# Designs tried in a protein design run: peptides against a protein of PDB entry 5D63. Part 21

Target 1, 292 residues: chain A of PDB entry 5D63
Amino acid sequence: SLRRGIYHIENAGVPSAIDLKDGSSSDGTPIVGWQFTPDTINWHQLWLAEPIPNVADTFTLCNLFSGTYMDLYNGSSEAGTAVNGWQGTAFTTNPHQLWTIKKSSDGTSYKIQNYGSKTFVDLVNGDSSDGAKIAGWTGTWDEGNPHQKWYFNRMSVSSAEAQAAIARNPHIHGTYRGYILDGEYLVLPNATFTQIWKDSGLPGSKWREQIYDCDDFAIAMKAAVGKWGADSWKANGFAIFCGVMLGVNKAGDAAHAYNFTLTKDHADIVFFEPQNGGYLNDIGYDSYMAFY

## One batch from the design tools (peptide; aimed at target 1 C214 D215 A257 Y288)

Design b2_p14_2_s1 (made by RFdiffusion4, then SolubleMPNN; from b2_p14_2, 7 letters changed)
Fold by OpenDDE base, seed 2:
Structure b2_p14_2_s1 (fold): chain B 292 residues (1-292), chain A 14 residues (1-14)
Amino acid sequence: as target 1 above (292 residues)
Amino acid sequence: SIEDQFRAEYYALR
């Protein structure tokens, strides 16, 4: 089963992603095929999939940027029915906004079926052009039409996944205690993470003994990421990943506060030094406390 | 905790 999370949804046939046009929050905004750039945020192309309790394999899809939901226009079963962004809620009962998402016959891609109409999200004619129509279309779960097959690339991690990544890291102290602040985290590319750091003013901040030292830098970075998240996205129910750690050196006579994020594959953490913007696999400390 | 130990020994985060 597809897990709750933020996904970039790419067509299986052509290099096109499901895009909310202009990221607009207006009801009826077209959802279209659009080109994307790997390893970037792809602002209008991120979707929070929220599983519906007691309805097998069925989700709402909230556009992260606009905060609106994927909606089959009038719930019509007619081939060519528009798929649009529309206001909604995560646990709606509106069948226009409920999507059954299961693996296709190829075992890798997914098909997206409207719960009510039983039609499938279709990149019409497999058109790879920007702005290509995405519509509800007749189909079956078993057919191999790539117009209706989609790769769900996970762009977020659950708190449990983050916890597991931390646990696998060799630079965790035996006394480690972690505190989870949220349930689902968008993981940023390092370039974006660094840009947030730059924009925060931290590169120009002066280290001062006690009054503005490592803990201040680390907390300021987390605050900056939090603010960036709030200012950038209209959807709720997720956070931006940025952790704070306290660590002790091998000698046990020095402590440091620093940040960390997740690697691209989400399997590991990488340490971030907010005092200089550096990424390190080994920051020279073993973490005894983290919150993220 | 290690932090408590540091505080007791007048160590601080750097």
Scores: peptide ipSAE 0.053, ipTM 0.671, DockQ to the pose 0.171
OpenDDE base, seeds 1, 3, 4, 5: peptide ipSAE 0.051, 0.040, 0.036, 0.044; ipTM 0.673, 0.707, 0.713, 0.679; seed 1 fails the geometry check

Design b2_p14_2_s2 (made by RFdiffusion4, then SolubleMPNN; from b2_p14_2, 6 letters changed)
Fold by OpenDDE base, seed 5:
Order: structure tokens, then C-alpha cells, then sequence
Structure b2_p14_2_s2 (fold): chain B 292 residues (1-292), chain A 14 residues (1-14)
């Protein structure tokens, strides 16, 4: 079954993603097909899937940017019914905003069925153009129409997954203690992470003994990411991944504070030095504490 | 241990 998380939802037939037009929070904003750029933040194309308790394979889909929800207009079962952004809540009972999401017959893509109407989210005519209509359309779970098949690319990790990634890293001290701050984390591309770092003013900050040293840099970076998240996204129920670590060197005579994020495949962590903006697989320290 | 010392005082953090 589909896990709770943030997804980039891409059509199985053409290189288009489910896009909330202009990221608008207005009720009735069209959800459309739109091109996307890999390894970037596709701002209007990220959806938080929240599973509905006790309703098998059924979710709300909240647009991260707008904070509005995927909504089948009037819950109509008529083919061609508009799919729009609309105000809602994660655990709504409104069937217009409840979506059953299960694997398609090909075993890799998903189909998105409206809970009430039993119609499917359809990229009309498989149109790959920006702004192409997405609508509710008649269908079945077993048919192979790519207009109704979607890849769910997970853009977030659970705290457990992050914990597992840390545990796999060879630069973790035997005394390591990790502290989990949130449940689900949007993982940023390095380019975005770096841009946040640049915008924070940290590149121009000077190291000063104790008063503004490694821990201050690392915490400032985390704070910058947190603020970026709050300022950028209207949806709730997730955080932006940015960890802080304390580590000790191999000799055991020096310690450092630094950041870390996850690799693109979410399987590993990469260290980030907030004093110079560098990404490193080995920062020269073994972590004995992290919070993220 | 030095690790404990770092954890408690952080005086060696750079």
C-alpha cells in the first residue's frame, strides 16, 4: 500500500506531472498536467498523501504549496469532470476529496480513484502540454490506459527511514544518540539546500571563538531551513529535512558541529559543512549526537 | 571520557 508521504506524481505515458495551476489556494483552481524538472523542487507539483484511518488505500492529497486538496468537482462521476484544488482537511469525510490509490495492472504505476464517484484521475488525451486538462474519467483498475496511470515518486522520508539512513553511515560513533523531531521530512535537492544556505547569510558569517563557532553555524543552517519551509509551503504535517550532528574526530581530541541531509535516493546521509557550504561523504568526525 | 566531556561542556567544539 502507498505510504504516507510527499509525492511527485508523474503520468505513466508522457513526461507530465500533476500540477496545481500557479500554486493558487483559490477554490476551484485547476489541477493540470505540467512539465517538470528532475532534481529540482517542483513547487506546484508536490502532494502530501494522508491515509484515511480504517478506509483501505484511501487518502487525501494536499498540495504542499497551496495547502489545498485535490477535489473532484461536485463529486461527479461524469467523464471529464474537473479536478481542482479546494480547501479541505487531511482527514475529511468529503468524498470529493477522498482518493483510493492502488497499484495499476503494470505493478509499478498507481491509479487514483475518487472514493465517491469511482472515476479515475485522467490526463485527458494524454496531452503532454503545460496546462493539459486533468479530469475524473470512467475506468477500471485493470485497464492499461496510461492516461490514468501515475508514478508516485516519493520526495519525503519518515523519521524511521532517516534513522535507518544514519545507521548505515560509517561515520557514526558507538555512543551515538539520535533525536527525532518530526515524523515526515521533505528531502531537498542539494541545489535548494545550498540556496537556503546562501540566503541565510552564513556564507558571509565569520567564525568567532565560542561566540559564533561550529554549533552556531549548524544551528543557524537548521533554523534557516525551518524558516524556509514555513515560508514556502502552506501545507502542514511535515518538516524539511536538515539535521544537526555533533561529532568527534578519530583521535578523540576534537569535536565539531555540522549539518547533514539525505542523498537523492534517501538511502544515505551526506554531511554539510555550514561554514563553507560543502557536501562531504566524510567530514572527518564520527557523530555521537544528532537531531533532525 | 572525552566524549562525555564534549557532551557536557562543548568547550572543544570548533
Amino acid sequence: as target 1 above (292 residues)
Amino acid sequence: SIIDEFRREYHALR
Scores: peptide ipSAE 0.055, ipTM 0.670, DockQ to the pose 0.170
OpenDDE base, seeds 1, 2, 3, 4: peptide ipSAE 0.041, 0.042, 0.042, 0.030; ipTM 0.675, 0.673, 0.659, 0.686; seeds 3, 4 fail the geometry check

Design b2_p14_2_s3 (made by RFdiffusion4, then SolubleMPNN; from b2_p14_2, 8 letters changed)
Fold by OpenDDE base, seed 5:
Structure b2_p14_2_s3 (fold): chain B 292 residues (1-292), chain A 14 residues (1-14)
Amino acid sequence: as target 1 above (292 residues)
Amino acid sequence: SIEDEFRQRYYALR
């Protein structure tokens, strides 16, 4: 079953993703097919899937940028019915905004069925052009039509997954204690992470003994990412991944505070030095504490 | 105790 998380939803037939046009929060904003760029945020194309309790395989889909929800217009079962962004809530009972999401017959892609109408989210005619119509369309779960098949590329991690990634890293001290701050985290591309770092002013910040040293840099980065998240996304129920670590060197005579994020495949962590913006697989310290 | 845990993990940060 599909896990709660943030997804980039890509058509199985053409290189097009489900896009909320212009990221607009207005009711009735078209959801359309749009090109995407790998390893980028794709701002208007991220969807938080929130599972509905006691309703098997059924979710709301909240656009991360707009904070609005995928909505089948009037819940109509007519082929060609518009799929739009519309105001809503994560646990709504409105069947216009409830989507049953299960694996397609190919075992890799998913189909997205409206709970009420039983029609499927369809990239009309498989049109790969920007702004192509996405609509509710008749179909069945076993059909192979790529117009109704979607890859769910997970762009977030649970706290448990993050914890696991940390645990498998070789640069963790035997006394390590991790503190989880949130439940689900959007994992940023390094380019975005770096841009936040640049915009924070940290590249121009001067190291000063005790008063503005490693812990200040690391916490400032965490704060910058937090602010970026709050300013960038209207959806709730997730955080932006940016960890803080305290580590000790091999000799045990020096300690450092630094950041970390997750690798692209979410399987590992990479260390980030907020004093110079560098990404490192080995920062020279073993972490005895982290919060993220 | 929690205090002991923190004490054991305390290092001067630079």
Scores: peptide ipSAE 0.059, ipTM 0.681, DockQ to the pose 0.230
OpenDDE base, seeds 1, 2, 3, 4: peptide ipSAE 0.054, 0.056, 0.037, 0.038; ipTM 0.687, 0.692, 0.685, 0.712; seed 2 fails the geometry check

Design b2_p14_2_s4 (made by RFdiffusion4, then SolubleMPNN; from b2_p14_2, 8 letters changed)
Fold by OpenDDE base, seed 5:
Structure b2_p14_2_s4 (fold): chain B 292 residues (1-292), chain A 14 residues (1-14)
Amino acid sequence: as target 1 above (292 residues)
Amino acid sequence: SIIDLFREQYYALR
């Protein structure tokens, strides 16, 4: 069963992702195939899958950038029916925006079936070109047509997954207490995380005893990430991952405040020093408190 | 220590 989360949805046949054209929030904006760059923010190609309660394997798909939803035009079952972005809500009853998502016969990719029409999201002709048509098309769950098979690359973590990543890190103090602020987190590539740091002005900020020291840097970074998230994405129901930690050194006579994020595979955390923009596996402190 | 008892303690953060 597909978990709630943010996904980059890639065609199983060609290197193309499901893209909301120009990230436009206008009703009827085409959803198209488009190239993507791994390990980057693919701005128009991220989709929040929200499971519908009591409807097995059925979701809405909200484009993170536009805040609009994947919509089968008029709910038509005709092959070639446009799939567009359209205004909606996460728990809509509109069958045009309800998608049953289950594993394909290959066991790795998924198929995306419109709940109402029972047609499938199809990269028409397997066209790998930017702007290629994505449409509803007749199909079955068991057929192997790669035009209708999609890899769901999870770009987010739940709070529980983040908690687990922290828990297995060796630099956690025995007194550690973590505080979860949100339920689902978009995990940024380091390059994006660093860019937010740069744009925040923190690289030019001067450390000053107590008045602007480590805790201020760490909190400022988190605030910058939060603002970046709010300014960048129109969808709701998720946060951008950026943690704050307080840690104590091995001697127990010094403490530090710093940030952390998740590694690319979401299995581990990496520490981030907001005073210099460095990523470290060992920052020299064991965390006794975190919020994220 | 206080941290042992209450899991909170003041540290001079740098």
Scores: peptide ipSAE 0.068, ipTM 0.664, DockQ to the pose 0.159
OpenDDE base, seeds 1, 2, 3, 4: peptide ipSAE 0.057, 0.046, 0.066, 0.033; ipTM 0.672, 0.675, 0.680, 0.704; seeds 1, 4 fail the geometry check

Design b2_p14_3 (made by RFdiffusion4)
Pose (drawn by RFdiffusion4):
Structure b2_p14_3 (pose): chain A 292 residues (1-292), chain P 14 residues (1-14)
Amino acid sequence: as target 1 above (292 residues)
Amino acid sequence: AMDAKAWAALAALR
């Protein structure tokens, strides 16, 4: 089963993503194929998949930017029916906004079926051009037609997954305790994590004994990331990944506060120095506490 | 001072 999370959904035949046109929140805004840039935030192309209770392999798909839902127009089973963004709720009983998402016959990509109509999300004619129509279409679960096959590229981690990445890190103090604050996190590319640090004003902040020292920088960065999350996205039910750690050196005589993020493959953590914007695999300290 | 600030920040987030 596809796990709850945030996905960039890529057509298996051509490198077009499912894109809510112009990120518009208007009802009826077309969902289309569009090119994308890897290792960036693709602002109109991120979808929160919320599992439906007791309805196997069925989800709502909420555009992260607009807060609107993937909706099969009037639930029609006619091939070519429009797939648009529409107002809705995470656990709606409206079948126009319910999607059964299972693996295709290639075992890697998925097919997306409307719960009500039993038709599939289809990149019409496999068109790779920006703005190509995506529609509901007749189809089967097992066929190889790439027009109806989609890679769900996971862009978020659960709290259990973030905890696992931290636990595998070699720079964790024996007294380490972690404090988990949310359940699902959008993992940022370093380019975006850095842009938030720049925009927070921290690059210009001076170190001052106790009144603006390492803990102040780290907490400020976390707060800046939290503000960015709420100010940038309209969808609810997720958080942005940015951790704070306190650590001690090998000699046991100096402590430091700093931030951390995750690697692209989501398996490992990387330390971030908020005083200078650097990313480090080894910051010189073993973490005895983290909150994220 | 560092620990106190960090615990206060964590408590505020709860």

Design b2_p14_3_s1 (made by RFdiffusion4, then SolubleMPNN; from b2_p14_3, 10 letters changed)
Fold by OpenDDE base, seed 1:
Structure b2_p14_3_s1 (fold): chain B 292 residues (1-292), chain A 14 residues (1-14)
Amino acid sequence: as target 1 above (292 residues)
Amino acid sequence: SMEEKFLAFLESQL
């Protein structure tokens, strides 16, 4: 079953993703097929899937950028019915905004069925052009039509997954204590993470003994990421991944505060030095405390 | 505790 999380939803037949046109929060904004760039943020193409309690395999899909929800216009079962962004809530009872999402017959892709109409989200004609129509269309779960098959690429991690990634890292002290601040985290590409670092002013900040040293840099980076998240996305119920660690060196005579994020495959952590913007697999310290 | 030790260490080294 599909887990709660943030997904980039890509067509199984052509290199097109489900896109909220212009990221607009206006009711009735078209959801369309649009090109995407791998390993980038793809701003208008991220969807928070929130599972509906006690309704098997059924979700709302909130666009991260607009904070609006995938909506089948008037809940119509007619083939070609528009799929749009529309205001809503994560746990709505509005069947126009409830989507049953299960594996297709190929076992890899998913199909997205409107709960009320029982029609499926369809990239009309498999059109790979930007702005191609996405509509509700008749179908069945067992059909192989790639117009109605979608890959759900997970762009987030749960707190448990993040915890597991940390636990696998060899640079964790035996006395380590981690503190989880949120439940679900959007994991940024390094390029985006670096850009936030640049925009924060940290590259120009001067290290000063105690008054602005390693902990200040690390906290400033986390604050910058938090602010970036708040300013960039209208959806709620997730955070942007940026951890803070405190570590001690092997000799036990030096401590450091630094950041960390997750690798592209979300399986491991990578350390980030906010004083120089470097990514390291080994920062020279073993972490005894983290919060993220 | 080890935790207290590291807290003291932090105060001295950070």
Scores: peptide ipSAE 0.024, ipTM 0.554, DockQ to the pose 0.079
OpenDDE base, seeds 2, 3, 4, 5: peptide ipSAE 0.025, 0.024, 0.024, 0.023; ipTM 0.573, 0.578, 0.564, 0.544; seeds 2, 3 fail the geometry check

Design b2_p14_3_s2 (made by RFdiffusion4, then SolubleMPNN; from b2_p14_3, 8 letters changed)
Fold by OpenDDE base, seed 2:
Structure b2_p14_3_s2 (fold): chain B 292 residues (1-292), chain A 14 residues (1-14)
Amino acid sequence: as target 1 above (292 residues)
Amino acid sequence: SMEAKFLAFLASQL
């Protein structure tokens, strides 16, 4: 089954993603097909899928940017019914905003069925143009129609997945203790992570013994990422991944504080030095503590 | 604690 998480939802037939037009929070804002850029933050095209307890394979889809929810207009079963952004809640009982999401017959893509109407989210005519209509349309689970098949590209990790990535890293001290701060984390491309670092002022910050040293840099970076998240997204229920580690060197006579993020495939961590903005596979320390 | 020892290092390190 689809896991709770943030997804970029891409049509299986054409290079188009499910886009909330202009990222608007207004009720009735069209959800449309729109081009996307791989490995970037596609601002209006990220959706938090929240599973509904005790309702199999059923979710709300919250637009990360607007904080509004995917909504089938009037819950109508008519083909061509508009799919829009609309205010809602993660655990709503409104069938207009409940979506059953299951694997299609190809085993890779998903179909998105409105819980109430039983119609499917459809990129009308497979139109690849920006602003193409997305609508509810009749269909079946076993049909091969690519207009109704969607790839769910996972853009986030759970705390458990992050924990697992850390555990796989060879630069973890035997005494390591990790502290999980959130449940789900949007993982940023390095370019975005670096831009946040630049915008934080850290590149111009002066190292000063004890009063503004490694821990201050590392915490400042995490704070900057947190603020960026708060300022950038209206949806709740997730964080932006940026870890802080405390590590000790091999000799055991020096310690350092630094950051880390996840690799693109979310399987590994990469260390980030907030004092210079560098990414490293080996920062020269073994972590005995992290929080993220 | 071991952590306390390492934190002491942090105070004097990068």
Scores: peptide ipSAE 0.032, ipTM 0.670, DockQ to the pose 0.082
OpenDDE base, seeds 1, 3, 4, 5: peptide ipSAE 0.032, 0.028, 0.028, 0.027; ipTM 0.663, 0.638, 0.622, 0.639

Design b2_p14_3_s3 (made by RFdiffusion4, then SolubleMPNN; from b2_p14_3, 10 letters changed)
Fold by OpenDDE base, seed 4:
Structure b2_p14_3_s3 (fold): chain B 292 residues (1-292), chain A 14 residues (1-14)
Amino acid sequence: as target 1 above (292 residues)
Amino acid sequence: SMLEKFLAFLESQL
């Protein structure tokens, strides 16, 4: 079954993603096919899938940017019914906003069925142009039509997945204690993470003994990421991944505070030095504490 | 722990 998380939803037939037009939070904003750029945020194309308790394989889909939900207009079963952004809640009972998401017959893509109408999210005519219509359309779970097949590219990790990535890293001290602050984390591309770092003013900050040293840099970076998240996204129920670590060197005579994020495949962590903006696989310290 | 306190002290030096 599809896990709770943030997804970039890409058509199986053409290089088009499910896009909330202009990221608008207005009711009735069209959801359309739109091109995307790999390894970027794709601002209007991220969807938080929230599983509905006790309803198998059924979710709401909240647009991260607008905070509105994927909505089948009037819940109509007519082919060509508009799919729009509309105000809602994560655990709504409104069948216009409930989507059953299951694997297609090919075993890799998903189909997105409206819970009420039983029609499927369809990239009409497989149109790859920006602004192409996405609509409810008749179909079956076993049909191979790529207009109704979607790849769910996971853009987030659960706290458990993050914890597992940390546990696999060789630069963890035997006394390590991790403190999980949130449940689901959007993982940023390094370019975005670096841009937040730049915008924070940290590149121009001066190291000063104790008054503004490694811990201040590391915490300032985390605060900057948190603020960026709050200012950038209207959806709730997730955080932006940015960890803080305290580590000790191999000699045991020095300690450091630094940041970390996840690799592109979410399988590993990479260390980030907020004093210089560098990414490192080995920062020279073994972490004895982290919070993220 | 004593170790944690020591490490925290060391951290304050960098």
Scores: peptide ipSAE 0.033, ipTM 0.664, DockQ to the pose 0.081
OpenDDE base, seeds 1, 2, 3, 5: peptide ipSAE 0.026, 0.029, 0.021, 0.022; ipTM 0.611, 0.624, 0.608, 0.595

Design b2_p14_3_s4 (made by RFdiffusion4, then SolubleMPNN; from b2_p14_3, 10 letters changed)
Fold by OpenDDE base, seed 5:
Structure b2_p14_3_s4 (fold): chain B 292 residues (1-292), chain A 14 residues (1-14)
Amino acid sequence: as target 1 above (292 residues)
Amino acid sequence: HMEEKFLAFLESQL
């Protein structure tokens, strides 16, 4: 079963992703195929999949940027029916916005079936051009048509996955205590994380004993990421991953406060020094506390 | 309690 999370949804046949045109929150905004760039945020192409309780394999798909939901126009079963962004709620009963998402016959890609119409999200004609029509189309679960097959690339982690990534890191102190603040986290590319750091003013901030030292830098970075998240995305129910750690060195005679994020594969953490914007696999400290 | 000791350490060493 597809897990709750934020996904970049890519066509199995051509290098196009499901894109909400211009990221517009207007009802009826076309959802289209659009090119994407790996290892970037792909702003209009992120979808929060929220599983519907007690309805097997069925989700709403909220566009992260617009806060609107994938909607089959009038719930029509006609081939070629527009799929648009439309206002909604995560746990709606509106079948126009309910999508059954299961593995396709190839076992890797997914198909996205409208719960009501039983038609499938289709990249019309497999058109790879920017702005290509995405529509509801007749199909079956076992059909091999790549126009209706989609890779769901998970762009977020659960708190449990983040906790697991921390737990396997070698730079964790035996006294470690972790405090989880949210349930699901969008994991940013380092380039985006760095840009937030730059925009925060931290690169120009002066270290000052006690009054603006390591903890201030680390908290300021986390605050900057939080603010960036709030200002950038209209969807709710997720956070932006940015952790704070407190660590002690091996000798036990020095401590530090720093940030951390997850690696691209979400399997590990990488440390971030907010005083210089550096990413490190070993920051020279073992964490005894984290909150994220 | 242990965290408190480390926090105090942080304040003294950072």
Scores: peptide ipSAE 0.023, ipTM 0.609, DockQ to the pose 0.081
OpenDDE base, seeds 1, 2, 3, 4: peptide ipSAE 0.021, 0.022, 0.021, 0.019; ipTM 0.624, 0.606, 0.582, 0.581; seed 3 fails the geometry check

Design b2_p14_4 (made by RFdiffusion4)
Pose (drawn by RFdiffusion4):
Structure b2_p14_4 (pose): chain A 292 residues (1-292), chain P 14 residues (1-14)
Amino acid sequence: as target 1 above (292 residues)
Amino acid sequence: SIEDKAREEYHAAT
């Protein structure tokens, strides 16, 4: 089963993503195929998949930017029916916005079926051009047609996954305690994490004993990332990944406060120095506390 | 809050 999370959904035949045109919140805004840039935030192409209780392999798909939902127009089973963004709720009973998502016959990509119509999300004619029509279409679960096959590229981690990445890190103090604050996190590319640090004003902040020292920088960065999340996205039910750690050196005589993020593969943590914007695999301190 | 706790711990350690 596809796990709850945020996904960049890529056609298996051509490198086009499912894109809510112009990120528009208007009802009926077309969902189309569009090119993308890896290791960036693709602002119109991120989808929060919310599992439906007791309805196996079925979800709502909420565009992260617009807050609107993937909707099969009037629930029609006619091939070519429009797939658009539409207002809705995470746990709706409206079958126009319910999607059964299971692995295709290639075992890697998925097919997306409308719960009401039993038709599939289809990149019409396999068209790779920007703005290509995506429609509901007749199809089967097992066929190889790439027009109806989609890679769900996971862009978020659960809290359990973040905890696992931290636990595997070699720079964790024996007294370490972590404090988990949310359940699902959008993992940022370093390019975006750095842009938030720049836009927060922290690059210009001067170190001052106690009144604006390491803990102040670290907490400010976390707060800046939290503000960015709420100001940038209209969908609810997730948080942005940015941790704060307190750590102690090997000699046991100096402590430091700093931030952390995750690697691209989501398996490991990487430390971030808020005083200078640097990313480090070893910051010189073992973490005795973290909150994220 | 968790931030107050982190501040107290950091300044106690330093």

Design b2_p14_4_s1 (made by RFdiffusion4, then SolubleMPNN; from b2_p14_4, 7 letters changed)
Fold by OpenDDE base, seed 5:
Formats: sequence, structure tokens, C-alpha cells
Structure b2_p14_4_s1 (fold): chain B 292 residues (1-292), chain A 14 residues (1-14)
Amino acid sequence: as target 1 above (292 residues)
Amino acid sequence: SIVDLFRAEYYALS
């Protein structure tokens, strides 16, 4: 089944993503098709899928930006019924906001069926224009209509996945201990990560022996990312990935504190030097401790 | 210990 996580949901037929118009938190805000840019944050197009306990393949979909939920208007089974953002809760019993999400017949895309109405989320007419209507529409699980097929591109990792990515990195000390602070992490594009770094003031910060040195830079970066997350997103139940590591060099005579994030494919980590904003596959240290 | 090492020996870029 689909894992809990944050997804960018893209139509299988045209280059359009499920977008909450203007990111508005108002009840009844249209959910529409909208263009997107790969490797960017796509602010209004991220959805937290929360699985409903004991209801197979069924989720709520919370818009990360607005904190509102995908909602089939009036729960109507009529073809063309609007799909909107609406206030809700992650584990609601409101069938207007419950979505059964399973693989389509092509085995790669998903279909999104309203739990109550049994209609499917449909990009009406396959319209690729910005603002195109997304509606509930009649359909079946096995039909091949691309208007109702969606790729779920996972934009987050679980703590276990992050742990695994760290574990397979060659720059981990034999004494490594990792401390997981959250359960699910939005993984930022490097451009966004860098922008947070720039906005933090760290580029203008001066290294000072002990009073503001590597650990201060690394922790300041993590704090900046945390604040960015809190200020940017209204949804709860996830964190923004930004790790802190303490490492020792090969000679064993120097230590460093630095940051790390995940690569685009989420399979590996990349090190980030908060003193200069650089990304490195090898920062010259082996981590003996991380928290993220 | 490695913790002691961190306190004693740190890296600075500048």
C-alpha cells in the first residue's frame, strides 16, 4: 500500500500536478491542475497522505501549505463534482475527505477514489492549463483513462529511510550513534536548503574560536531550517530534513560539526558545510554522532 | 574519548 508521506501528485497524461489554488486555507478553495517545476518546492502542490487505521488503502490528503484537506464537495457522486480544500483532521471519519488510493492498471500510477462516493479524482478533459478543473468523476479501477491516473512522487522520507541512507554512507565512524528526532521528513531541494542558509544570516557570520565555531554554525543552520518549516507550512505531523553531525578526521586529531541532507533520490546523504554553504560528498570527517 | 576530542580539536574554514 501507499506509505504515509508527503507527495507531489502529477497527472499521468499531462504535465500537471494537483494544486491547491493560491494555497488558500479557505473552505471550498478549488483544487486544480497546475504546472510544476521539477526539483523545486512546488509550494501549493504537496500533500501529506495519512493512512486511516483499519481501512485498507484509505487516506486523508492534507495540503502541506494550507493545512486543509482534499474534500469532495458534498460527497456527491455526480460526475464533475468539485474537489476542494476544506478544513479537517488527519483521522476524520468524514467520507468527503477519505480517499482510497491504489495502483492503477498500469502498475505505476495511482487512482484516487473517494471513499464514500466511489468516484475518482479526475483532471477534467485532461486539461493541462493552469487552473484546470479537478473533479470527482465516475470510473473504475481497471480503466486506463489518464485523466484519473496520478503519479505519487514521494517528497519525504521516514526516519527509518533516513537512518538507512546514513548507514550506507562511507563516511560514518565505527562509533556512530544517531538520534532520530521526528518520524517523517520533507526533503528539500538543495536550492531551497541554500536559500534558507542565506536567509539565516550565516553567510555573513564570522567564525570565532569556540564562541561561534563549527558547532554553532551547524546548530544555527538546523534552527533556521526548523523555523523555516514552522513559518512556511500549516500542516503538522512532519519535519524538514536537516541533520547535524559531529565527525572526526581520519588521523583522529581533529573534529568538526556540520550539516547534512539527503540526495534528490533520497538514497544517500550529502554533507553541507554551514560555514560556506557548500555541498560535499566527502567533508573530510567520519561522523560519530548525528541528530536529525 | 571522541567527545573529548571534539571539545579539544575543532575545524574552522577561516
Scores: peptide ipSAE 0.031, ipTM 0.718, DockQ to the pose 0.142
OpenDDE base, seeds 1, 2, 3, 4: peptide ipSAE 0.044, 0.031, 0.030, 0.029; ipTM 0.766, 0.718, 0.709, 0.702; seed 1 fails the geometry check

